# Designs tried in a protein design run: peptides against a protein of PDB entry 2AZE. Part 49

Target 1, 148 residues: chain A of PDB entry 2AZE
Amino acid sequence: AQECQNLEVERQRRLERIKQKQSQLQELILQQIAFKNLVQRNRHAEQQASRPPPPNSVIHLPFIIVNTSKKTVIDCSISNDKFEYLFNFDNTFEIHDDIEVLKRMGMACGLESGSCSAEDLKMARSLVPKALEPYVTEMAQGTVGGVF
Target 2, 101 residues: chain B of PDB entry 2AZE
Amino acid sequence: GRLEGLTQDLRQLQESEQQLDHLMNICTTQLRLLSEDTDSQRLAYVTCQDLRSIADPAEQMVMVIKAPPETQLQAVDSSENFQISLKSKQGPIDVFLCPEE

## One batch from the design tools (peptide; aimed at target 1 I64, target 2 Q72)

Design b1_p23_6 (made by RFdiffusion4; failed a check: the pose's geometry)
Pose (drawn by RFdiffusion4):
Structure b1_p23_6 (pose): chain A 148 residues (1-148), chain B 101 residues (1-101), chain P 23 residues (1-23)
Amino acid sequence: as target 1 above (148 residues)
Amino acid sequence: as target 2 above (101 residues)
Amino acid sequence: SSSFTLNTSAFAEKGYELTVTEE
């Protein structure tokens, strides 16, 4: 019974590591797909009607987004060297990652929620190495859990 | 008995984790190659029209923050106001708005 | 009653440190 208790806690500890790692693997696959998709969208857009986009109309990764109502008062304070910043808000605001932005743009082909058309899935499968294809299929069905 | 049952479970979980680590390894390698790729980095950008479909600078205000790696972001819910604090240990941080308003 | 929304699921991977506090 004593030894069984030790094996059980070790089992639960491993089950927790696998559960964390599955979520990390899924996120990484979505990033890999989203990044590659964004790059190919821009590579193609730069062909159509030459001259690369003006530098001010473009934002390179990595970045963060903050949005609030157009009326919301913001108070900005900056350190000399611009290493430190402080923003006060008199209303609700939202913070979004670039990956989240790319997902909402559909760069991950709806794979973030299994919302893939046949073409979306085909696109997602082609942007990931063959060894990751089964796991992409698992993500597309939502049958990722059960903890293998 | 149960001891063998738990031992067999630990073996299944050991093999499963080795497989997961392998796939993660392949996955992070793909991401590393993308980061080391100059043409991909040059093309890894979003337009103002992109940031629109997720929050357009017509009704809502959009702020872009670009801080070097390892910088800290603290968000605070005061008794009366909201705040965002950015502290970068190395390198300056950049902040700007979107053109359409 | 009001609050703010965070969608920062990849901050740890990018090396950003996120702290949320309440007063």

Design b1_p23_6_s1 (made by RFdiffusion4, then SolubleMPNN; from b1_p23_6, 10 letters changed)
Fold by OpenDDE base, seed 3:
Formats: structure tokens, sequence, C-alpha cells
Structure b1_p23_6_s1 (fold): chain B 148 residues (1-148), chain C 101 residues (1-101), chain A 23 residues (1-23)
């Protein structure tokens, strides 16, 4: 019937939306863990050193990283007001956002790849509200979305 | 029947989505709290050593881009053209190199 | 060529938009 057909379309729409929200939630969790872990690390480090690092030695979030071979020739054009930049490379480059950098640093405890040690998982759970702990566990096991 | 089954499925999906929305609200709240905490923002940094662990400047040139919100980045990475374009509407863009040591 | 847009958004703080274009 036409009604059933309409409901099937709606069902598919909702399933896709849920899938998207699951991905968004996972990313938000990873960001939260990464940020809190980073802050915790730095706080501890500064306490141990009894001083903050030199201002020019740190990069505050947010930032973007571009890396390329040291052999790559880069031509850069900058507007007078520095509102516009144009970079031309003679070879390939990579772009990474700060979250990706944090993940590669281990700030997300390997949760992003489901490769958590017991200690990593413990840390990850400790950095989220209690309501999110079950989801963190599911992420670590790779079982998110299995109930659908 | 089929109609009843679909109706039930939709109700279950609605409940699942509501649960996700709730969890996302918790997450976004936590992130907002972090963003509003001055001390947390002060401590939200990486070092050049951290960046070297990602892409060692001994082998790779590492460029850091600090840009205002809503800055547009366009990248072309093809076999014939390699280009990055940045355009800010809210302030100047800061670009600097991560030192090798 | 094909292109797609990624949004660098922590939903709480950020609004950097970038587009990657490839042939």
Amino acid sequence: as target 1 above (148 residues)
Amino acid sequence: as target 2 above (101 residues)
Amino acid sequence: SSSFTLHLRSFAQRGIKFTVTSE
C-alpha cells in the first residue's frame, strides 16, 4: 500500500539520520576526551616544571597543520592585510586539523581506532560524564550501532 | 501486519534517536564548558615536539595555520596542481613554520 | 574534477570550512 511505502521511505530516512548522529556523537566524544586529556597533560607538566612553557614554544588550539617534503618548493602570496593566502606547491602536501593531531598524539587514548589498552580505556572513561561511559565502552569494542 | 511492523519500527527508531540526542547534548555541554573555562583554554596547546611526533621537520616541513572562525581553506592536490588558498573574513591569518629543533 | 567540503567544527567553538578539490 501507498501508506506502507511512505513509512518505508521515512524509516530509511530515520536510519540514515541516526547513522549520521552516531558518527557525530563518536566524534564529539573523541574531541572531549582529547581536549580534556591534553589539558590534563599540560597542567601536570607545568606543575612538574613549576612554570609554564615559553610562549613561543606552544601552539594553542585551534590550528591547522600543513606538511610536505622539505624538498617541496612553496610559493606564497599574502594580501596586505593578511586576510588572504595563496600557497603553490610543486609536490603533494598533507593537511591535518588539530583534532587529528591530538588523536595521533594518543590524546584520544586510541579510542578512535578501537585500539585501547585497559589503561587507555580507563582513562577515556574517566574523561567523560558517567552517562557517556557505556558509549565509550562500545566504541572501544567496535560494537556501536549493533542495536539497530 | 506490515503496517504495524513499520509503525513499531519507527517508534523504536524515534526512541533511539532521542537517546542519541540526549548524549550529544551532554557532549556539547561539556565542550562548551571547556571552551568557556579560561584555565582550560590556556592549557589547550601542543608543543613543537608534539608536532614533530606527527611530522618530523627533519624530513617534513611543518606549517602551522592560525585562522579566525569561518576562514575558508581551499586545497587542490592533484597530479598537476598543488595549491592551498586561505581567505578570512574576520581577521588576519597567522602562518608560521614549526622549527626543526 | 570532484570536490567536497569538510567543516572543521567542534560544534562548540569552530567554524573553519575547507574544500578539497581533485581532478
Scores: peptide ipSAE 0.028, ipTM 0.866, DockQ to the pose 0.349
OpenDDE base, seeds 1, 2, 4, 5: peptide ipSAE 0.027, 0.023, 0.026, 0.023; ipTM 0.866, 0.857, 0.865, 0.857

Design b1_p23_6_s2 (made by RFdiffusion4, then SolubleMPNN; from b1_p23_6, 10 letters changed)
Fold by OpenDDE base, seed 5:
Structure b1_p23_6_s2 (fold): chain B 148 residues (1-148), chain C 101 residues (1-101), chain A 23 residues (1-23)
Amino acid sequence: as target 1 above (148 residues)
Amino acid sequence: as target 2 above (101 residues)
Amino acid sequence: SSTFTLHLRTFAQRGYKLTVKKE
């Protein structure tokens, strides 16, 4: 009886750990797809233009985006060495990391929301190692973790 | 019995976790390789047009933050306080606005 | 009032999902 109880606790522990790892893996896959897709897009665009874009016209990863209403008043304090910033807003703001931006740009092919078309899924699969393709398929179908 | 069932479940979960660990290693390796590839680094960028598609500067002010790794970002978004604090230990932080068209 | 913290990292340092700490 006590042994069964111990095993049940261990089972639950493992299930939770697996769930966490699944979440982490999915995010890593999305990051990989988004990044590779972005690079591919830009490579093609530069080839078509026969030149890279002006250096100051692009934002390289990594970055963070903060957006707020144009009417929002922002006070900014910066340390002399620019190691510290303090922004005070008089209204709400939004923060987006680069991955979220890429997702919203469609760089993750809609895989993040299970909104993959057949073409999107094909693209997503093409941007991961073969070993990850089945998992990408499961993500698109929403069946990740179904075996557990 | 129950014990046998639990034992079997644990074995299956162990195998599943091992598979996940393997896939995780593949993913992390791929990301590191991508980050170390010079061409990929050069091409890993978004444009102002991309950002406008996320938050149109016609209606929203879009601020871009470029910070060194491990920079701490603290944000307070409440009725009484709207604040963002950035603290870097590895170098200066760059902040700039995305211009309107 | 609630505060959350983000840790900015490069892809090379992203071994796991980015963590947001709510304080």
Scores: peptide ipSAE 0.040, ipTM 0.875, DockQ to the pose 0.173
OpenDDE base, seeds 1, 2, 3, 4: peptide ipSAE 0.039, 0.038, 0.031, 0.036; ipTM 0.875, 0.871, 0.872, 0.870; seed 4 fails the geometry check

Design b1_p23_6_s3 (made by RFdiffusion4, then SolubleMPNN; from b1_p23_6, 8 letters changed)
Fold by OpenDDE base, seed 4:
Structure b1_p23_6_s3 (fold): chain B 148 residues (1-148), chain C 101 residues (1-101), chain A 23 residues (1-23)
Amino acid sequence: as target 1 above (148 residues)
Amino acid sequence: as target 2 above (101 residues)
Amino acid sequence: SSSFTLHLRTFAQRGYVLTVTKE
């Protein structure tokens, strides 16, 4: 009885660990797809354009975005060495990391929400190594987590 | 029996976890390769037009933060306090605005 | 309404999942 109880505890521990790793893996896959898709988009765009975009007109990864109403008053304090910033807002703001920006741009092919068209799924699969394709399919179908 | 069943379950979970570990290693390897590729680095960018999908500059101020590795960003968004604190340990932080177009 | 901490990483460090620490 005690042995079985110990194994049940271990089972639960492993299930939780697997759940955590599944979440991490999904995020890693989305990052990979988003990055590769972004690179492909820009490569194609530059090939079609007469010239690449001006250096100061683009934002290279990584970055963070903060947005707020244009009416929001922002006070900013900056250290002399620019190592520290303090922003005070008089109203709400939003923060988005670069991955979220890429997702909203469609760079993750809608895989983040399981909303992939057939074409989106093909693109997503083409942007990952062969070993990851089955997992991409599961993500698209919302069937990840079958071990539970 | 119960013991046999639990033992089998644990073996299956072990295999599942090993598979996850393998897939994660593949992912991290791919991301590392991307980061080490000069062409990929050069092409890994967005435009201010792209950022309009997040927030339209006609209605929202869009601020971009470029910071060194391991920069800490602490944010408070409550009815009584709206604050963002940035602390870098490895270099200066760059902040700029996307213009309206 | 919430407070959180985000740790920024370079593109080269993307081998790790970016996490947000809730406060």
Scores: peptide ipSAE 0.155, ipTM 0.888, DockQ to the pose 0.171
OpenDDE base, seeds 1, 2, 3, 5: peptide ipSAE 0.033, 0.079, 0.051, 0.035; ipTM 0.873, 0.885, 0.882, 0.875; seed 3 fails the geometry check

Design b1_p23_6_s4 (made by RFdiffusion4, then SolubleMPNN; from b1_p23_6, 10 letters changed)
Fold by OpenDDE base, seed 3:
Structure b1_p23_6_s4 (fold): chain B 148 residues (1-148), chain C 101 residues (1-101), chain A 23 residues (1-23)
Amino acid sequence: as target 1 above (148 residues)
Amino acid sequence: as target 2 above (101 residues)
Amino acid sequence: SSTFTLHLRTFAQRGYVFTVTSE
């Protein structure tokens, strides 16, 4: 009985860990797809333009975005060495990391929301190593974790 | 019996986790390779036009934060306090606004 | 809403992507 109880605890621990790893893997796959897709987009765009964009017109990864109403009053204090910033807002704000931006740009091919067209899925599969392709397919179908 | 069943379940879960670990290793390796590829890093950028797809500067101000690795961002968003704190350990933080046009 | 802390990571360090803690 005690042994069974111990094994049951371990079973539950492993199930939870697997669930966490599945979530982490999905996010990593989305990041990989988004990153590679972004690079391809920009490479193609620069080739079409026959020159790179102006340096001050682009934002290289990584970055964070904060957006708020233009009516929001923002007070900012900065340390002398610029190692520390403090922003005070008089209204709500939103924070987005670079990956979220890429997802909303469609760089993850809609895989993050299960909104992949056939073409999107084909693109997504082409941007990952062969070993990850089956998992991408499962993500698109919403069937990840069915074996567990 | 129950013991045998649990033992078998644990073995199956172990195999499943090992498969996940393998896939994760592949994925993290790819991300590392992308990070180390100079050409990829050169092309890993978005434009202000891209950012407008997230928040239109006509209605929203869009602030961009460029910070060194492991920079800490603390955010408070409540009815009583709206605050963002940034603390870097490895270098200066750069903050700028995305222009509307 | 709740207070949270985000720790930025490079892609090379994104085995954990970003570390987010709620306070």
Scores: peptide ipSAE 0.136, ipTM 0.889, DockQ to the pose 0.182
OpenDDE base, seeds 1, 2, 4, 5: peptide ipSAE 0.028, 0.029, 0.029, 0.186; ipTM 0.865, 0.863, 0.861, 0.893; seeds 2, 4, 5 fail the geometry check

Design b1_p23_7 (made by RFdiffusion4)
Pose (drawn by RFdiffusion4):
Structure b1_p23_7 (pose): chain A 148 residues (1-148), chain B 101 residues (1-101), chain P 23 residues (1-23)
Amino acid sequence: as target 1 above (148 residues)
Amino acid sequence: as target 2 above (101 residues)
Amino acid sequence: ENQELMEEYEQKYEQFQERVEQM
């Protein structure tokens, strides 16, 4: 019984590591797809009607987004060297990652929620190495859990 | 008995984790190659029209933050106000708005 | 609810930093 207790806690410890790693693997696959999809969208758009986009109309990754109501008062304070910043808000605001922005743009082909059309899934499968194809199929069905 | 049952479980979980690590390894390698790729980095950008479909600078205000790696972001819910604090240990941080308002 | 949202924003930012460091 004593030895069985030790094996059980070890088993539960491993089950926790696998569960964390599955979620990490899924996020990484979405990033890999989203990044590659964004790059190919821009590579194609730069063909259509030449001259690359003006630098001010473009934002390179990595970045963060903060949005609040147009009325919301914001108080900005900056350190000399601009290493430190402080913002006060008199209302609710939202903070979004670039990956989250790319997912909302549909760059991950709806794979974040299994919302893929046949073309979306085909696009997602082609942007990932063959060894990752089964796991992409698992993500598309939502049958990722059960903890293998 | 149960001891063999748990030992067999530990073997399944060991093999499963080795497989997951392998896929993660392939996955992070793909991401590393993308980061080392100059043409991809040059093309890894979003337009103002992109940031619109997720929050347009017509009704809502949109702020873009670009801080070097390792910088800290603290968000605070005071008794009366909200705050965002950014502390970069190395390198300056950049902040700007979106053109359409 | 707002405090949980603030903590969620911090967690998301940590995850962003981890991703940027790894790349």

Design b1_p23_7_s1 (made by RFdiffusion4, then SolubleMPNN; from b1_p23_7, 14 letters changed)
Fold by OpenDDE base, seed 4:
Structure b1_p23_7_s1 (fold): chain B 148 residues (1-148), chain C 101 residues (1-101), chain A 23 residues (1-23)
Amino acid sequence: as target 1 above (148 residues)
Amino acid sequence: as target 2 above (101 residues)
Amino acid sequence: SNKKKMEEFNQKFKRQQELVLLL
């Protein structure tokens, strides 16, 4: 029936929207975990050292990373007010955002790839509100969206 | 029947979406709280050692870019062009290099 | 080309700054 057809269209629309929201939620969770874990790590480190790190030795979020071979020639042009930069490379480069850095540091506890040890999962769960714990568990198991 | 099944599916999907919305709201709230917490922001940093997780400074030049929000980034990475363009609207852009060690 | 863009950029802004080395 036409009604069934209309509902099928709506069903598909909702499924797609849910899929998008799932991805967004997962990223938000990873960010939260990564940030909190980073803060926790640094707090502990500073306590152990009994001092903060030298100001010029750390990079505060947010930032992006650009890396290239040390042999790559880079020409950098900067506007007078430093509002505009132009980098020209003679070879390939890579760009990474701060979240990717945190993930590679393990700050997301391997949750981003579903590669969590028991300890990693415990840490991840401890860094989110209770309401998010089930979803963190699903992420770790790779079962997010299994009901859809 | 088919209609009944679809109706049930839609109800379930609606509930799922509402749950997602709720969870997202919780997440965004948490992130906002983190952004507003002075201590958290003070401690939200990485070191050059941490950046080795991306690239080893012994082999790679590692450049850090600090830019204000809404900074436009354009990147071209092709055999003919390797370029990064940054355009800030709110303030100056800072660029740093990590030492080899 | 990158060279052309650099030249154009340099003509407009005429500034190059050394990158800050982190400690």
Scores: peptide ipSAE 0.025, ipTM 0.854, DockQ to the pose 0.038
OpenDDE base, seeds 1, 2, 3, 5: peptide ipSAE 0.023, 0.024, 0.022, 0.018; ipTM 0.855, 0.854, 0.858, 0.854; seed 1 fails the geometry check

Design b1_p23_7_s2 (made by RFdiffusion4, then SolubleMPNN; from b1_p23_7, 16 letters changed)
Fold by OpenDDE base, seed 2:
Structure b1_p23_7_s2 (fold): chain B 148 residues (1-148), chain C 101 residues (1-101), chain A 23 residues (1-23)
Amino acid sequence: as target 1 above (148 residues)
Amino acid sequence: as target 2 above (101 residues)
Amino acid sequence: DNKKKAEEFNKKAKKQQELVLML
């Protein structure tokens, strides 16, 4: 009885670990798709424009975004070596990482919400290795979560 | 019996985890390849126009922070105080504003 | 919640780094 109980505890431990890895894998897939899609978009845009955008008009990854009302007062303290920053706001603000920005831009093809069109799904599949295509399909259908 | 069933389940879970690890390796390899490709890195950018979809600079101030990997980000957002703290271990942090126009 | 988001960001970064190191 005790042995069975120990194995059941271990089973649950492994199930939770697998669940965590599934979440990590999904995020990695979304990052890959978003990144490749972004690169593809920009390549196409630059080809059509026959030149790259002005260097001061673009923001290269990685980055994070902080936005707040234009009326918000911000005090900034910076260390001498610029290794440390402290921002104080007199009102609420929002933080977004680059991946979130890409998702909101549609670079992940709506796969992040499990609501992508047939064309979006086709694009998403085209941006991953063949071995990952079944997983992308499952993500689009919202059927990810089972154990192999 | 129950013991045999549990033992079999654990073996199956091990195989499942190994499959996940394999897929994750494929993903991380792809991401590394992208990071090592100079052309991809050159094209890995967004514009201020893109950022308008997040927050319109006409109404919102949009601050961009470029920090080295493993930079620590801390935020406090309450009625009592609103604060962001950044601590880099690998180099200087760059901060700039997106223009309205 | 920005505090939670920041914590998740740090946690995500740490996990990804660990993953890269392990794989």
Scores: peptide ipSAE 0.288, ipTM 0.900, DockQ to the pose 0.314
OpenDDE base, seeds 1, 3, 4, 5: peptide ipSAE 0.072, 0.253, 0.248, 0.214; ipTM 0.869, 0.900, 0.896, 0.893

Design b1_p23_7_s3 (made by RFdiffusion4, then SolubleMPNN; from b1_p23_7, 16 letters changed)
Fold by OpenDDE base, seed 3:
Structure b1_p23_7_s3 (fold): chain B 148 residues (1-148), chain C 101 residues (1-101), chain A 23 residues (1-23)
Amino acid sequence: as target 1 above (148 residues)
Amino acid sequence: as target 2 above (101 residues)
Amino acid sequence: SNKEKAQEFNEKAKKQQELVLML
């Protein structure tokens, strides 16, 4: 019946929305873990050094990284107010956001790729509220995806 | 029947979505707390050494872009042209090389 | 791809704003 068809369409719509939210939640969890882990690392490092790092030696979040060969010729056009930038490269380049950098640094404890050691998982769990711990465990096991 | 089954499914999906929303609220709250904590923000940094895990400045030029929120980023990466375009609406964009470079 | 990353970045920014508004 037409009514059943309408409900089936709505069902599929909701399922897709849930999947999207699951992905968003996973990313938010990874961000939380990465940020807290980074802060913790730096706090410990500064305590051990008994001083902050030199101001010009660190890059505060947020940021984006662009890397390319040192041989790459880069032309840069900048507006007078610095609101607009245009970079032209004569060769390939790579873009990375700060979260990707943190992930590659291991700040997300390998949770992003399901490559968590027991210690990594313990760290990850310790950096989230209790309510999120089960989800972190599921992420580590690759069991996220079902409807709960 | 089928209609009742679908109706039940929709109710269950609604409950599941509400649970997800709750968990996301917890996450966003935690992130907000971090953003509002001045000490955390002071400590929210990476070093050039950290960036070597992404690209070694000895072999790669590493450019850092600090842009305000809602900055538009466009990139073209093909054999014909390689381009990055940035457009901010909320302030100036800062671009610099890694200090150790 | 870098193009895809750029698009993802823009979309993520939009979604984050929407999420903040909804939550």
Scores: peptide ipSAE 0.348, ipTM 0.908, DockQ to the pose 0.259
OpenDDE base, seeds 1, 2, 4, 5: peptide ipSAE 0.112, 0.348, 0.317, 0.331; ipTM 0.876, 0.905, 0.902, 0.903

Design b1_p23_7_s4 (made by RFdiffusion4, then SolubleMPNN; from b1_p23_7, 19 letters changed)
Fold by OpenDDE base, seed 3:
Structure b1_p23_7_s4 (fold): chain B 148 residues (1-148), chain C 101 residues (1-101), chain A 23 residues (1-23)
Amino acid sequence: as target 1 above (148 residues)
Amino acid sequence: as target 2 above (101 residues)
Amino acid sequence: SNKAKAQAFNEKWARQQQLVLML
């Protein structure tokens, strides 16, 4: 009985760990697709323009975005060495990481929401190694979640 | 019996996790390759126009934060406090506004 | 929530650092 109980605990532990890893893998795949797609887009754009964009017109990864109403009053305190920042807002704000920006740009091909067109799915598959293609397909179908 | 069944389940779960780990390793390897590729890093950028997918600078103030790795971010968003705290250990943090186009 | 996003970001950086990722 005790041995069975121990194995039941271990079983549950493994199931939960697998679930967590599945979520992590999906995020990593989305990051990979988004990044490669971004690089591809920019490469093409620079080729078309025959020159890189002005240095002050672009934001290199990684970055964080904070947005709020233009009417929001922001107080900022900065340490002398600029290692610490404190922002106080008088109203609500939103935080977004670079990956979220890429997703909303469509760089993840709608895979993040399972809203891939046929063309989007084709693009997504082309941006990952062959071993990951089946998983990308399942993500697009919303069928990821089982034990494999 | 029950013990044998559980043992078999654990073996199957182990195989599944190993396969999952393998896929994760493949994915992380690809990300490492991208991070090490100079040309990819040069092209890894967005524009202020791209940021409109998040918020339109005409309506919203859009602030960009460039922070070194392992920077700690804390946020409080309540009726009484709206605050963001950043703490870097590896270098200075750069903050700038995205101009309205 | 913003708090959740902040936490997720910190955790993401931690995982990436552990995996020797620079993205």
Scores: peptide ipSAE 0.366, ipTM 0.901, DockQ to the pose 0.289
OpenDDE base, seeds 1, 2, 4, 5: peptide ipSAE 0.354, 0.374, 0.347, 0.352; ipTM 0.900, 0.901, 0.899, 0.900; seeds 2, 5 fail the geometry check

Design b1_p23_8 (made by RFdiffusion4)
Pose (drawn by RFdiffusion4):
Structure b1_p23_8 (pose): chain A 148 residues (1-148), chain B 101 residues (1-101), chain P 23 residues (1-23)
Amino acid sequence: as target 1 above (148 residues)
Amino acid sequence: as target 2 above (101 residues)
Amino acid sequence: SATAESLEETAERINEKLAHPHM
């Protein structure tokens, strides 16, 4: 019984590591897909009607987005060297990642929620190495859990 | 008995984790190659029209923050106001708005 | 409050992203 208790806590500790690692693997696959999709969307758009986009109309990764109502008062304070910043808001605001932005753009082909059309899934499968294809299929069905 | 049962479970979980680590290894290698790729980095950008479909600078205000790696972001819910604090240990941080408003 | 917990989760996520960027 004593030894069994030690094995059970070890088992539960491993089950927790696997559950964390599955979520990490899924997020990484989405990033791999989203990044590659964004790059190819821009590579193609730069062909159509030549001359690369003007530098001010473009934002390179990595970045963060903050949005609030157009009326919301914001108070900005900056350190000399611009290493430190402070923003005060008199209303609700939202903070978004670039990955989250790319997902909302559909760059991850709806795979973030299994919302893939046949073409979306085909696109997602082609942007990931063959060894990751089964796991992409698992993500597309939502049958990722059960903890293998 | 149960001891063998737990030992067999630990074996299944050991093999499963080895497989997961392998796939994660392939996955992070793909991401490393993307980060070392100059042409991909040059093309890894979003337009103002992109940031629109997720929050357009017509009704809502959009702010872009670019801080070097390792920088800290603290968000605060005061008794009366909201705040965002950015502290970069190395390198300056950049902040700007979107053109359409 | 629920707003405070949401802001803490958001700060943790951003800090993790900035600590381990991929691009």

Design b1_p23_8_s1 (made by RFdiffusion4, then SolubleMPNN; from b1_p23_8, 14 letters changed)
Fold by OpenDDE base, seed 4:
Structure b1_p23_8_s1 (fold): chain B 148 residues (1-148), chain C 101 residues (1-101), chain A 23 residues (1-23)
Amino acid sequence: as target 1 above (148 residues)
Amino acid sequence: as target 2 above (101 residues)
Amino acid sequence: SEISKKLKEISEKINKRLANPVI
């Protein structure tokens, strides 16, 4: 009785840990796909243009973006060594990391929302090692969550 | 009985977790390889056009933050306080607007 | 609030990204 109860507690603990790792794995997969897809896009674009874009026209990863209304007043305090920044806005803002930007650009092939076309899924699969392909398929189908 | 069933479940869960760990290691390795590849580093960029595609440039300003590793970000968005705080540990932070805006 | 919760989650995600930027 008590032994069974102890094992049931452990079972639940393991299930929760697995769930957490599934979430982490999905994010890692999305990052990998997004990064590789971005690199491929840019490589192809540069080849077609026969030159790289102007240096000041591109933003290399990693980065963070903040967007707000052009009417928003922003006060910025910066330390002398530029190690510390404080931004005060008079209105709401949005903040995103580069990964989110890539997702919104479609670099993750819609996999983040399980909204992949056949072409998107094919691309996504091509950007991961073979061992990850089944999981990519599950993500695309929205069937991730089961214990395997 | 119940004990045997639970024991079997735990063994299966252990195998599942090991598989997840393996897959995560594969992902981490792939990401590290990308970060160490000079060509990938060179090509890992977005354009101002890309940023404008996700934020309406007619109505929104887009500020870009380049921060070194281990930088800490705190954000508050409330009726009385709209604030972003950045604290770097390893170097200066760079903040700029998209040049083509 | 829900907005605060969402912003906190985003901040945590960003901080995690900043802790170990891949590229």
Scores: peptide ipSAE 0.519, ipTM 0.925, DockQ to the pose 0.722
OpenDDE base, seeds 1, 2, 3, 5: peptide ipSAE 0.503, 0.497, 0.510, 0.510; ipTM 0.922, 0.922, 0.923, 0.924

